Peptides against a protein of PDB entry 9IZ0. Designs and how they scored, part 115

Target 1, 345 residues: chain A of PDB entry 9IZ0
Amino acid sequence: ITCLGSNGHTYKQLVKGGNDDLRQDAVMEQVFEQVNGFLRSYRKTSQRNLSMRTYKVIPLALKTGVIEWVQDTIPLGEYLDSAHKVYHPKEWSLSTCRKLIAEKQMEDLETRLKVYDLVCRHYRPVFRHFFLESYADPVQWFTTQTNYARSTAVASVLGHVLGLGDRHGQNILIDKTSGEVIHIDLGIAFEQGKKLPVPECVPFRLTRDVVDGMGITGVEGVFRRCMEFTLETLRREEDSLLSVLEVLRYDPLFSWLISPLRRMKKQKMQLENFNQPESGNITTDASRDPKIQRNNVSGESEAERAILKVRQKLSSTLSVEASVGELIRIAQDPSYLALMFCGWS

## One batch from the design tools (peptide; made by RFdiffusion4, then SolubleMPNN)

Design b2_p15_3_s1 (from b2_p15_3, 11 letters changed)
Fold by OpenDDE base, seed 3:
Structure b2_p15_3_s1 (fold): chain B 345 residues (1-345), chain A 15 residues (1-15)
Amino acid sequence: as target 1 above (345 residues)
Amino acid sequence: GFFSPEKLLKEVEEL
């Protein structure tokens, strides 16, 4: 839809309908705006213009709403697939890599690590080329790469603290003008990504291509320092952040749990991305309802557990530097990345 | 409330 704003500007809006609850996205965007307030209040984060990039979400009903169309963006996964074909035309296709990882999904960690290493050797990082291609001016190149590392650092800390899941390359947009990341499809939060058919075991997405976009310094440059400043700010504002999340505890419209429908949709999409389109009518006979025992763990008990986990992640038991160091280590650990749907890029 | 749809709608009308 194209809307005419009160300011006379025309805005392209994506009307999302169907099975996705946009209330989850709208709530997470409000949490990000509050966090952006905290980042603006502290000198170390404000001087670096650290922010989580947000987009407007208007929930109209249970399954419909308006999402801001983010202009001048590309999905990270779309860029990476295109760039990999250009820069590494003799390497394996993304479909070949996905197939090999899928075929070994039920194997032991040692076998999965061997397959992950093999895939990594046949599918090299390319995301540095986004900055090299898009910005001929060295100042623009440096600025956009710096903005990418900064925005990725904010999104990584905040994504860990809030337990954001489903952080695949289609849910991360790159702003072609600023180099900043924009996270979309925020309806998997508070560690519900661990309940996906392929569990997400990393604190945030820090794959080889995500690191390659940071340039020659990788994680040891702007990224690590901006993670540290972001985490320092969130620890200072712990009570303020927890108070924002406590409001959600009493919101009957907010779901602290992944919906069965969303889980099934993600399961189907993961299976379809592993199967070549064999034209077989898989009549998914919906009749095998696995009795997901609705353990009616009251929505309140799940909210309380989620808030307690946020508090635990903001704990000052370790230094900011030690906490960030451990998060970066885990997010890059092959033992976790080999377990992911797409941990190699 | 703090997360009311009406507040979001108003913030979008103010853009």
Scores: peptide ipSAE 0.000, ipTM 0.329, DockQ to the pose 0.021
Fold by OpenDDE base, seed 4:
Structure b2_p15_3_s1 (fold): chain B 345 residues (1-345), chain A 15 residues (1-15)
Amino acid sequence: as target 1 above (345 residues)
Amino acid sequence: GFFSPEKLLKEVEEL
């Protein structure tokens, strides 16, 4: 839909209907706005205009809402799929790579590493081309690549601290004007990504293509330094951030747990992306998974565990540099990326 | 480290 704002500007808006609880997205966007306040207050982050790029979410009903349409954006995964076809037309298709990784999902780590390496050799990074194609002016090119590295650094730290899951290439938009990343579909938070059928093992998305977009320095320079400044800010504002999360503990609209519906939807999307023929007799009697031990852990105990994990991630036990160094190492480690649904791009 | 593949696999086996 197209809406006229009170400022006389016309805004495109996406009306989402369906099973997506937009209240989770709206709450996470409010947390990001508070964090953006902290980033503006701290000299090292404010001098670099560090922010989590936000978008407006208006929940209208339990399953319906209006999302601000982020103009001039492309999903990272859509760009990468298109760019790989252009720059590497003799390499494997994204579907081939996905299929091979899925076929080995139940195998040992050594086998999964071999398949991941094989996929990586047949699907090379291309995201550097986004900046080379989109920006003919060297100043604009440098500015947008810098904005990309900065915004990715903020999103990486904040995504780790808040335990944001589902950080695949379709849930990360690139602003074609600024080069900034915009994270969408925020309904998997507080490490609930570990409860997915393919557990999320990395603190944030730092795949080969995400790094290739940072240019010749990769993670070394703008990205690492902006992660350090962001983490330093969040550590300084720990009590303020925890107080914001404690307000959410009492919000009856916020769910600290992944909904069974979102878990099933992600399972289905994984299966559909693999073109596995529906072998007709999977009665997904979702009622009979006996391993859902409903640990009657009260929703209060899950919120408390989530807040405790946030506090632990903000711990000053390691230096900012050591903490960021370890996060970058883990996020790029093939032993983790080989376990991911799409760790190669 | 807070993330070990082995700890994550155990946490997933315990879920």
Scores: peptide ipSAE 0.009, ipTM 0.437, DockQ to the pose 0.046
Fold by OpenDDE base, seed 2:
Structure b2_p15_3_s1 (fold): chain B 345 residues (1-345), chain A 15 residues (1-15)
Amino acid sequence: as target 1 above (345 residues)
Amino acid sequence: GFFSPEKLLKEVEEL
């Protein structure tokens, strides 16, 4: 759909239907808008324009809504697949890498680490080329790479604190104008990614290509410092953030648990990505929901556990620097990345 | 507590 705004600008809108709960996306975008308020209130974050990039989500019904089309974006995974074919045409295809990781999914950690290392040697990082290709001016190149590292740092801290899952390369958009990241499909939160058929074991996506986009300093510069400033702000606003999450505890439309149907859909998409070449089209199959009677008592106890886990992640028992250092270490650890569906890029 | 991959896998199997 194309809408004319009150400002005279034309906006593209995506009408999404099917099994995707746009209410979860809308709620998480509201939480991000509140967090962006906190980031604007503190000098260290405000001076750097630190924010989680947001988009407008209007849920119309249980399975239907309008999403703002984010113009001038590309999915990270789409760029990486194209760039690997250009810069490393003699390396393995993404499908070959996925197949080898899948064939060893039920094997021990030692075997999975050996396969992950083998895949990493045959599929090298390329994401630095996004900035070199897109920006001819050195000042624009440096500015956009800095904006990428800043936005990735905010998304990494906030994604860890809120337990955002399903952070694959198609759910992370790159803004071609600013270099900032935009996270989409927010319906796996509060560590529910651990309940997927392939459990999510990293606090956020910090794969080799995500780091390669930060330039020569990698994580040891703008990224680390912006994670520290973001976590410092969230620790100061702990009570405010928890109060926002407590409002969601009483929203009967918000689900603190991954639905069995969404779990099955993600399982099917993982299996299809092993058997089909190239077409990452998320087909929204409109399968009929069985009326699962949600026991209300289970939802409230899950909300309380989720809020307690957020509070634990905001704990000041460790310094901001020590906490960020440990998060960066875990997010880059091969022993975790080898267990992931796509930990090599 | 030490985050080990084995501990995290065990926490996932216990859920």
Scores: peptide ipSAE 0.009, ipTM 0.457, DockQ to the pose 0.041
Fold by OpenDDE base, seed 1:
Structure b2_p15_3_s1 (fold): chain B 345 residues (1-345), chain A 15 residues (1-15)
Amino acid sequence: as target 1 above (345 residues)
Amino acid sequence: GFFSPEKLLKEVEEL
């Protein structure tokens, strides 16, 4: 929809109806705005204009709301699929890569690593071309690539600390004007991504294409340093961040658990990518409701566990540099990426 | 794609 604002400007708004919990998005955006306050207050982050890019979410009902349309954006996964066809027309299709990884999901780690390596050799990074194509001026190119590395660093630290899941290329927008990343669909937080049919085991998305967009220095340039400054800020503001999360503990509309409906929707989307229609009568024996022992872990006990994990991630037991170094290592480790639904791009 | 802006826009036009 297009709404006329009281200021006379027209705003495009996305009315999201259905199973998407816009209340989770709205709450996470509120957390990001508080974190952006901390980043503005700290000299090392403020001097670099470090922020998590936010968007306005207005929940209208438990499952319905209005999302601000982010102008001049593209989903990272949409850009990458198009760019791979242009720059590497002889390489494998994204569908071929997905199929091969999917066919081996139940195999051992060694087999999955071999398939991941094979896919990586036949689907090479292209995200550097986003910046090279979009910005003819060298200063604009350098500025936008720097903004990308900075925003990705902030989002990576926050994504780890808050345990953001579902960070696939369709849930990461690129701002074509600034080069900044915008994270959307925030309804999987506090490590609930580990409860997905394909468990998420990386702290944040740092795939080969995400790194390729950082330019020649990759992770060792602006990205690492901005992760360090962001983590240093969050450790400094630990009590303030935990206080914000404690307010959410008492929000009856906030779910610390992944909704069964979202879990089922993702399970279907994963299965539908396997089922090319062979015309076989698979009787949908819908009768296997797995008795998920609802361990009646009160929503309060899950909130407490989530907050404790946030506190543990902010621990000063390791230096900022050592902590960031380990996060970057794990996020790029083939043994983790080979387990992901799309860890190669 | 999981969320194409076009699918989201179409779900909006159908409401």
Scores: peptide ipSAE 0.000, ipTM 0.336, DockQ to the pose 0.119

Design b2_p15_3_s2 (from b2_p15_3, 9 letters changed)
Fold by OpenDDE base, seed 4:
Structure b2_p15_3_s2 (fold): chain B 345 residues (1-345), chain A 15 residues (1-15)
Amino acid sequence: as target 1 above (345 residues)
Amino acid sequence: GFFNAEKLIKEFEEL
């Protein structure tokens, strides 16, 4: 839909209907707005204009809402698929890579590392080309690449601290004007990504293409330093951040658990990405609901556990530099990326 | 040569 703003400007908006509870997204955007307040108040982050890029989410009903259409954006995964076909037309397709990783999903770590390495050799990074193609002016090129590295650093720290899940290339938009990243579909938070059919084992998305977009310095420059400043700010504002999360503990509209419907939808999307339509009537007997032991862990005890885990991630036991160094190491570790649904790009 | 991805998949299934 197109809405006329009170300022006389027309805004495109996406009406999303279906099984997705946009209240989760709206609440996480409110948390990001509070964190952006902390980033603006702290000299080291404010001097760099560090922020989590937000978008407006208006929940209209339990399963319907209006999302701000972020103009001039592209999903990272859409760009990467298109660019890879242009720059590496003789390499494997994204579907081939996905198939290989899936076929070995139940294998040991050594086998999964071998297939991940094989996929990586046949699917090379291309995200550097986003900046080279989009910006003919060297100043605009440098500015947008810097904004990308800064925005990715903020999103990486905040995504780790809040335990944002489902950070695949379709849930990360790139603003073509600013170079900033915009994280969407925020309904998997507080480490609920570990409960997905393919568990998330990285703190944030720092795949080869995500790094390739940072330019020649990779993680060793703007990205690392902006992660450090962001984490330093969040550690300083720990009590303020935890107070915001405690308000959410008492919000009856906020779910600290992944909804069964969202889990099933993600499971189906993972399976459908493997089903090329071979016309075989495999009656998948949907009746094997694995008896997830419903330990009746009250929703309150899950909120408490989530807040405790945020506090643990903000611990000053390690220096900011050591903590960021370890996060960057883990996020790039092939032993973790090989376990992911799409860790190669 | 056309990089036969299917051939490499098969060679990797045989390892």
Scores: peptide ipSAE 0.000, ipTM 0.220, DockQ to the pose 0.038
Fold by OpenDDE base, seed 1:
Order: structure tokens, then sequence, then C-alpha cells
Structure b2_p15_3_s2 (fold): chain B 345 residues (1-345), chain A 15 residues (1-15)
């Protein structure tokens, strides 16, 4: 839909219908706005204009709302699929890579690492080309690549601290004007991604293509330093951040748990990516209700556990540099990336 | 699961 604003401007808006709780997205965007306040208050972050890019979410009902259309954006995964076909036309298709990883999903770590390495050799990073193609002026190129590295650093720290899940290439938009990242579909938070059929094992997305977009320095320089400054700011504002999250503990509309419907939808989408149509009559007997051990953990006890996990991630037990170093190491570790649905790009 | 932005855009063109 296109809405006429009170200012006389027309805004494209996305009406999302379906089982996705846009109230979780709206709440997470409010948390990001508060965090952006903290990032503006400190010299090290404000001097670099560090922020989590936000978008407006207006929940209209339990499962329906209006999302601001972010103009001049592309999903990272859409750009990468297109760019890989252009720059590496002799390499494997994304569908071939997905199939090979999926076929080995139930195998041991050693077998999964061998398949991941094989996929990586036949599907090379291309995301540097986004900046080289889009910006003919060297100053614009450098500025936008710097903005990308900064924005990715903020999103990586905040995504780890808040335990953001489902961070695949279609849930990460790239702003073509600024080079900044915009995270969408925020309804998997507080480590609920670990409860998916393919558990999320990385603190944030730092795949080979995400790193290739940072240019010749990779993670070393702008990205690492901006992660450190962001984590330093969040540690200073720990009590303020925890107070914001405690307000959500009492929001009857906020679910600290992944919705069973959302879990089933993600499971179905993972299975549909497994089923290329080989014409075998698999009567899926839909009658195995998995005994969801309803651990009758009250929503309050899950909120308390989530807040405790945020506090633990903000702990000053390790230096900022040591903490960021470990996060970067884990996020790039093949032993975790090989376990992901799409850890190679 | 992939967020199909095209499917959301298409569900949107139908509203």
Amino acid sequence: as target 1 above (345 residues)
Amino acid sequence: GFFNAEKLIKEFEEL
C-alpha cells in the first residue's frame, strides 16, 4: 500500500499478513531506538555515527501490521545470489550448495566440515563487488564500505547481546545509498534461534561474504574497533538496557518464547528446501504431534532467564577486546558455520 | 526459512 503522510509525502508501506507477530518486531525496534540513544551519548560511538538502523513497525492486530518500506534496499541474500551468477558463472548454484549441506545435516561434525569446505571452494565470496559496482567515486566507495563495516559491527554486537536469531541473507537488507545494514524479521530473539530445527550456533552472521564486503582489512580495523566501541557503550549502559528489557517482562503481548506456529512455519520452510520434487509418495503422516515438553516455565521465568543471559553477555569479566575477539572467532569458526543452514556465504 | 520479500510484495499488490 501507499499511504499519504500528514506532511503530504507518499510512503510505501508493507502490510504483513500471516502468523508473524509484528509486535515482537515493533518491541525490538523500540529497544534499538533506546540503544541508539546510548550510542549517541558516548564520544567513541557518536563520533563514528554508530547506530542500529531501524524501520517503523505499526502492529494493527495480533498477527497483522504495517511495516515501513525501506527504499533503496536489497536483501543481502538476493544480491549475493545474483552476483555469484555474474562473477562466478562456473561455480555451483546456491541450490546445489544448499542441497549438499542439507543431505549431510544428520551426519557427524567431521563429515559436515568436509562438505562445508567443499561448498566454500565451489562458492566463493563476491560481496566486495556490491561496493565496487555501486560507487564509481572513490570517496563514496570508501564512505559506504566504512558505513557497512560500522553498521555490521553495531548489528553484530546488538544481535549477540539480544540473542537475535534467523539472521539469514533475506533478513538482512543492504541500503544502496549508505551501505548500512538493516535487520528485519526480529521475532526470533533472546536465543530462541537455538530452539529451531537447525539450531543457530553463531553469535551473529559473519560469513565469508559478510567479511568480503568489509574490503581488504576484513574484520581487522573498522569492524573490530566499532564492535569494541559498541560493546563498551552497552556495558556502560547495562542497567539502562536491562531496565528497558524489564518493561517488556510485563508486556502481555511480548513473547519471550518462539511461537509454536512460527517454529512450525520455519520447520516447514526448512523441509520444503529439502524437497526438490522427487516424485516419491511420502505420505507424511501428520499425526506425530511431537510431545512438546511444555516445560511449564512461566513466561516470567523465561523473561528472567533472557534478562540474565543479556547481563551475562555484558559482563566485564573479560576486556572489551578479549570479548570481541572471542565473538569474532566463534562467528567465523567453520565448526559452527558448517552446522548452519547457510554458513558459507 | 527465507523471507520471500517478493511473496510479501505480491501479497501486498493483491491488497
Scores: peptide ipSAE 0.000, ipTM 0.320, DockQ to the pose 0.118; fails the geometry check
Fold by OpenDDE base, seed 3:
Structure b2_p15_3_s2 (fold): chain B 345 residues (1-345), chain A 15 residues (1-15)
Amino acid sequence: as target 1 above (345 residues)
Amino acid sequence: GFFNAEKLIKEFEEL
């Protein structure tokens, strides 16, 4: 829909109708706004303008709401798919790569690693070209690449701490003006990505293309340092962040668990992507709502477990540098990446 | 402040 604001500006808005509970997205955006408060209050993060990019979500009913259309953005996956055809026209198609990974999904780790390595040799990263082609001015190029590395670092730490799942290339937008990343579709949080039919085994998305966008320094530049400063801020504000999450424990509308419907939808999508390489708009008219009697007792126990896991991730047992080093290692480890869904690479 | 999701829903049902 297109809305006229009280300021006379016309805003495009995406109306989601259907089975997606936009209340989870709205709650996660409120958590990000609070975290952005902590990042602004702390000198090391404030001096670098570190923030999680947010978007407005207005839930209108149980399954309907308005999402802010983020102007001047492109999905990371859409850019990568287009850029790969331009810069590497002799390499394998994304559909070929996905097919090869999918065909080996039931095989052992050694076989899956061999296929992942083979795919990596025939499908090279291209995301560096986003900055090189979009910004002819060296100052703009450097600024936007720096903004990308900073925003990705904040999103990576926060995504790990909150256990954000479903971080595929269509759920990560790139702002074409700033180079910043915007995470959308936040309905898989608190490690519920591990309950998907293909479990998410990495703490955040740090694929070869995500690293390639950081430029020549990769993870060892602005990205690592900004992850460290972000994690240091979150550890200092642990009690404040946990108090924010404790309010959600008493929200009867918030779901600490992936809905059976969303799990089934992802299962079907993962199975259909195995058999058909083309992006068909699957309007699944699944109009039978089983009245999920949410046993409140099961929700409270899952909320407590989720908050305990957040506290554990904020533990000062390891230094900030050691914790960030391990997160970066795991997120890039082929032994984890080769186990991911075929659309992750 | 935590915007109570119920308060936002009510404010939109009253518009």
Scores: peptide ipSAE 0.000, ipTM 0.318, DockQ to the pose 0.021
Fold by OpenDDE base, seed 2:
Structure b2_p15_3_s2 (fold): chain B 345 residues (1-345), chain A 15 residues (1-15)
Amino acid sequence: as target 1 above (345 residues)
Amino acid sequence: GFFNAEKLIKEFEEL
């Protein structure tokens, strides 16, 4: 749909219909706006304009809503597939890589690591080219690459703390104007990604292409420092952040658990992405909802466990530098990336 | 269709 704003500008809006509860996305966007308030309050984060990029979500009915169409964006995965064909036309296709990883999904870690290494040698990183192609001016190039590293750092810390799942290349948009990342489809949070058919084992997405976009310094420099400043801010605002999450404990519209329907949908998407080479448009058939009796008693206990895990992730037992260092190490560890659906890109 | 986004936002802020 197209909406006319009171400012006389026309905005494209995506009407989403189907089994996705947009209330979950709207609540996570509200949490991000509160965190953005904390980031603005501290000199180290405000001087760098550190924020989680947000988008407007308006849930209408149980299965329908309006999502802001973020202009001038591209999905990370769409850019990477296109750029890989241009810069490495003699390397393996994304489909070939996915097939080889899928064929070994049930094998031991050693076998999966060998296949992951093989795929990595035949599918090299290209995301640095996004910045080189988009900006002819060296100052614009440097500024945009810096904005990418900053926004990725904020999203990485916040994604770890809130336990954001389903961070595949189609759920991460790149702003072509600023180089900032926009995270979409936020309905897998509080480590519910570990309950997917392919469990999420990394704290955030820090694949080879995500690092390649940071330029020659990789994770060392802007990214690491901005993660440290973001985590320092979240540790200072621990009580404020936990208070925001405690409000969600009593929200009857919020779900601390991944729904069986969403799990089945993600399972189908994973299977389809292994079997089909080129159609990124998974038409979600609106399959009939079985009346899931929400046992309310299970929701409160999961909310309490989720809040406790957030508190544990904000613990000052380790320095900010040590905590960030360990998160970066785990997020880049081949032993975890080889277990992922697309850990090589 | 064309929708008034401000009306929808206001209806959401009232929920």
Scores: peptide ipSAE 0.000, ipTM 0.343, DockQ to the pose 0.022

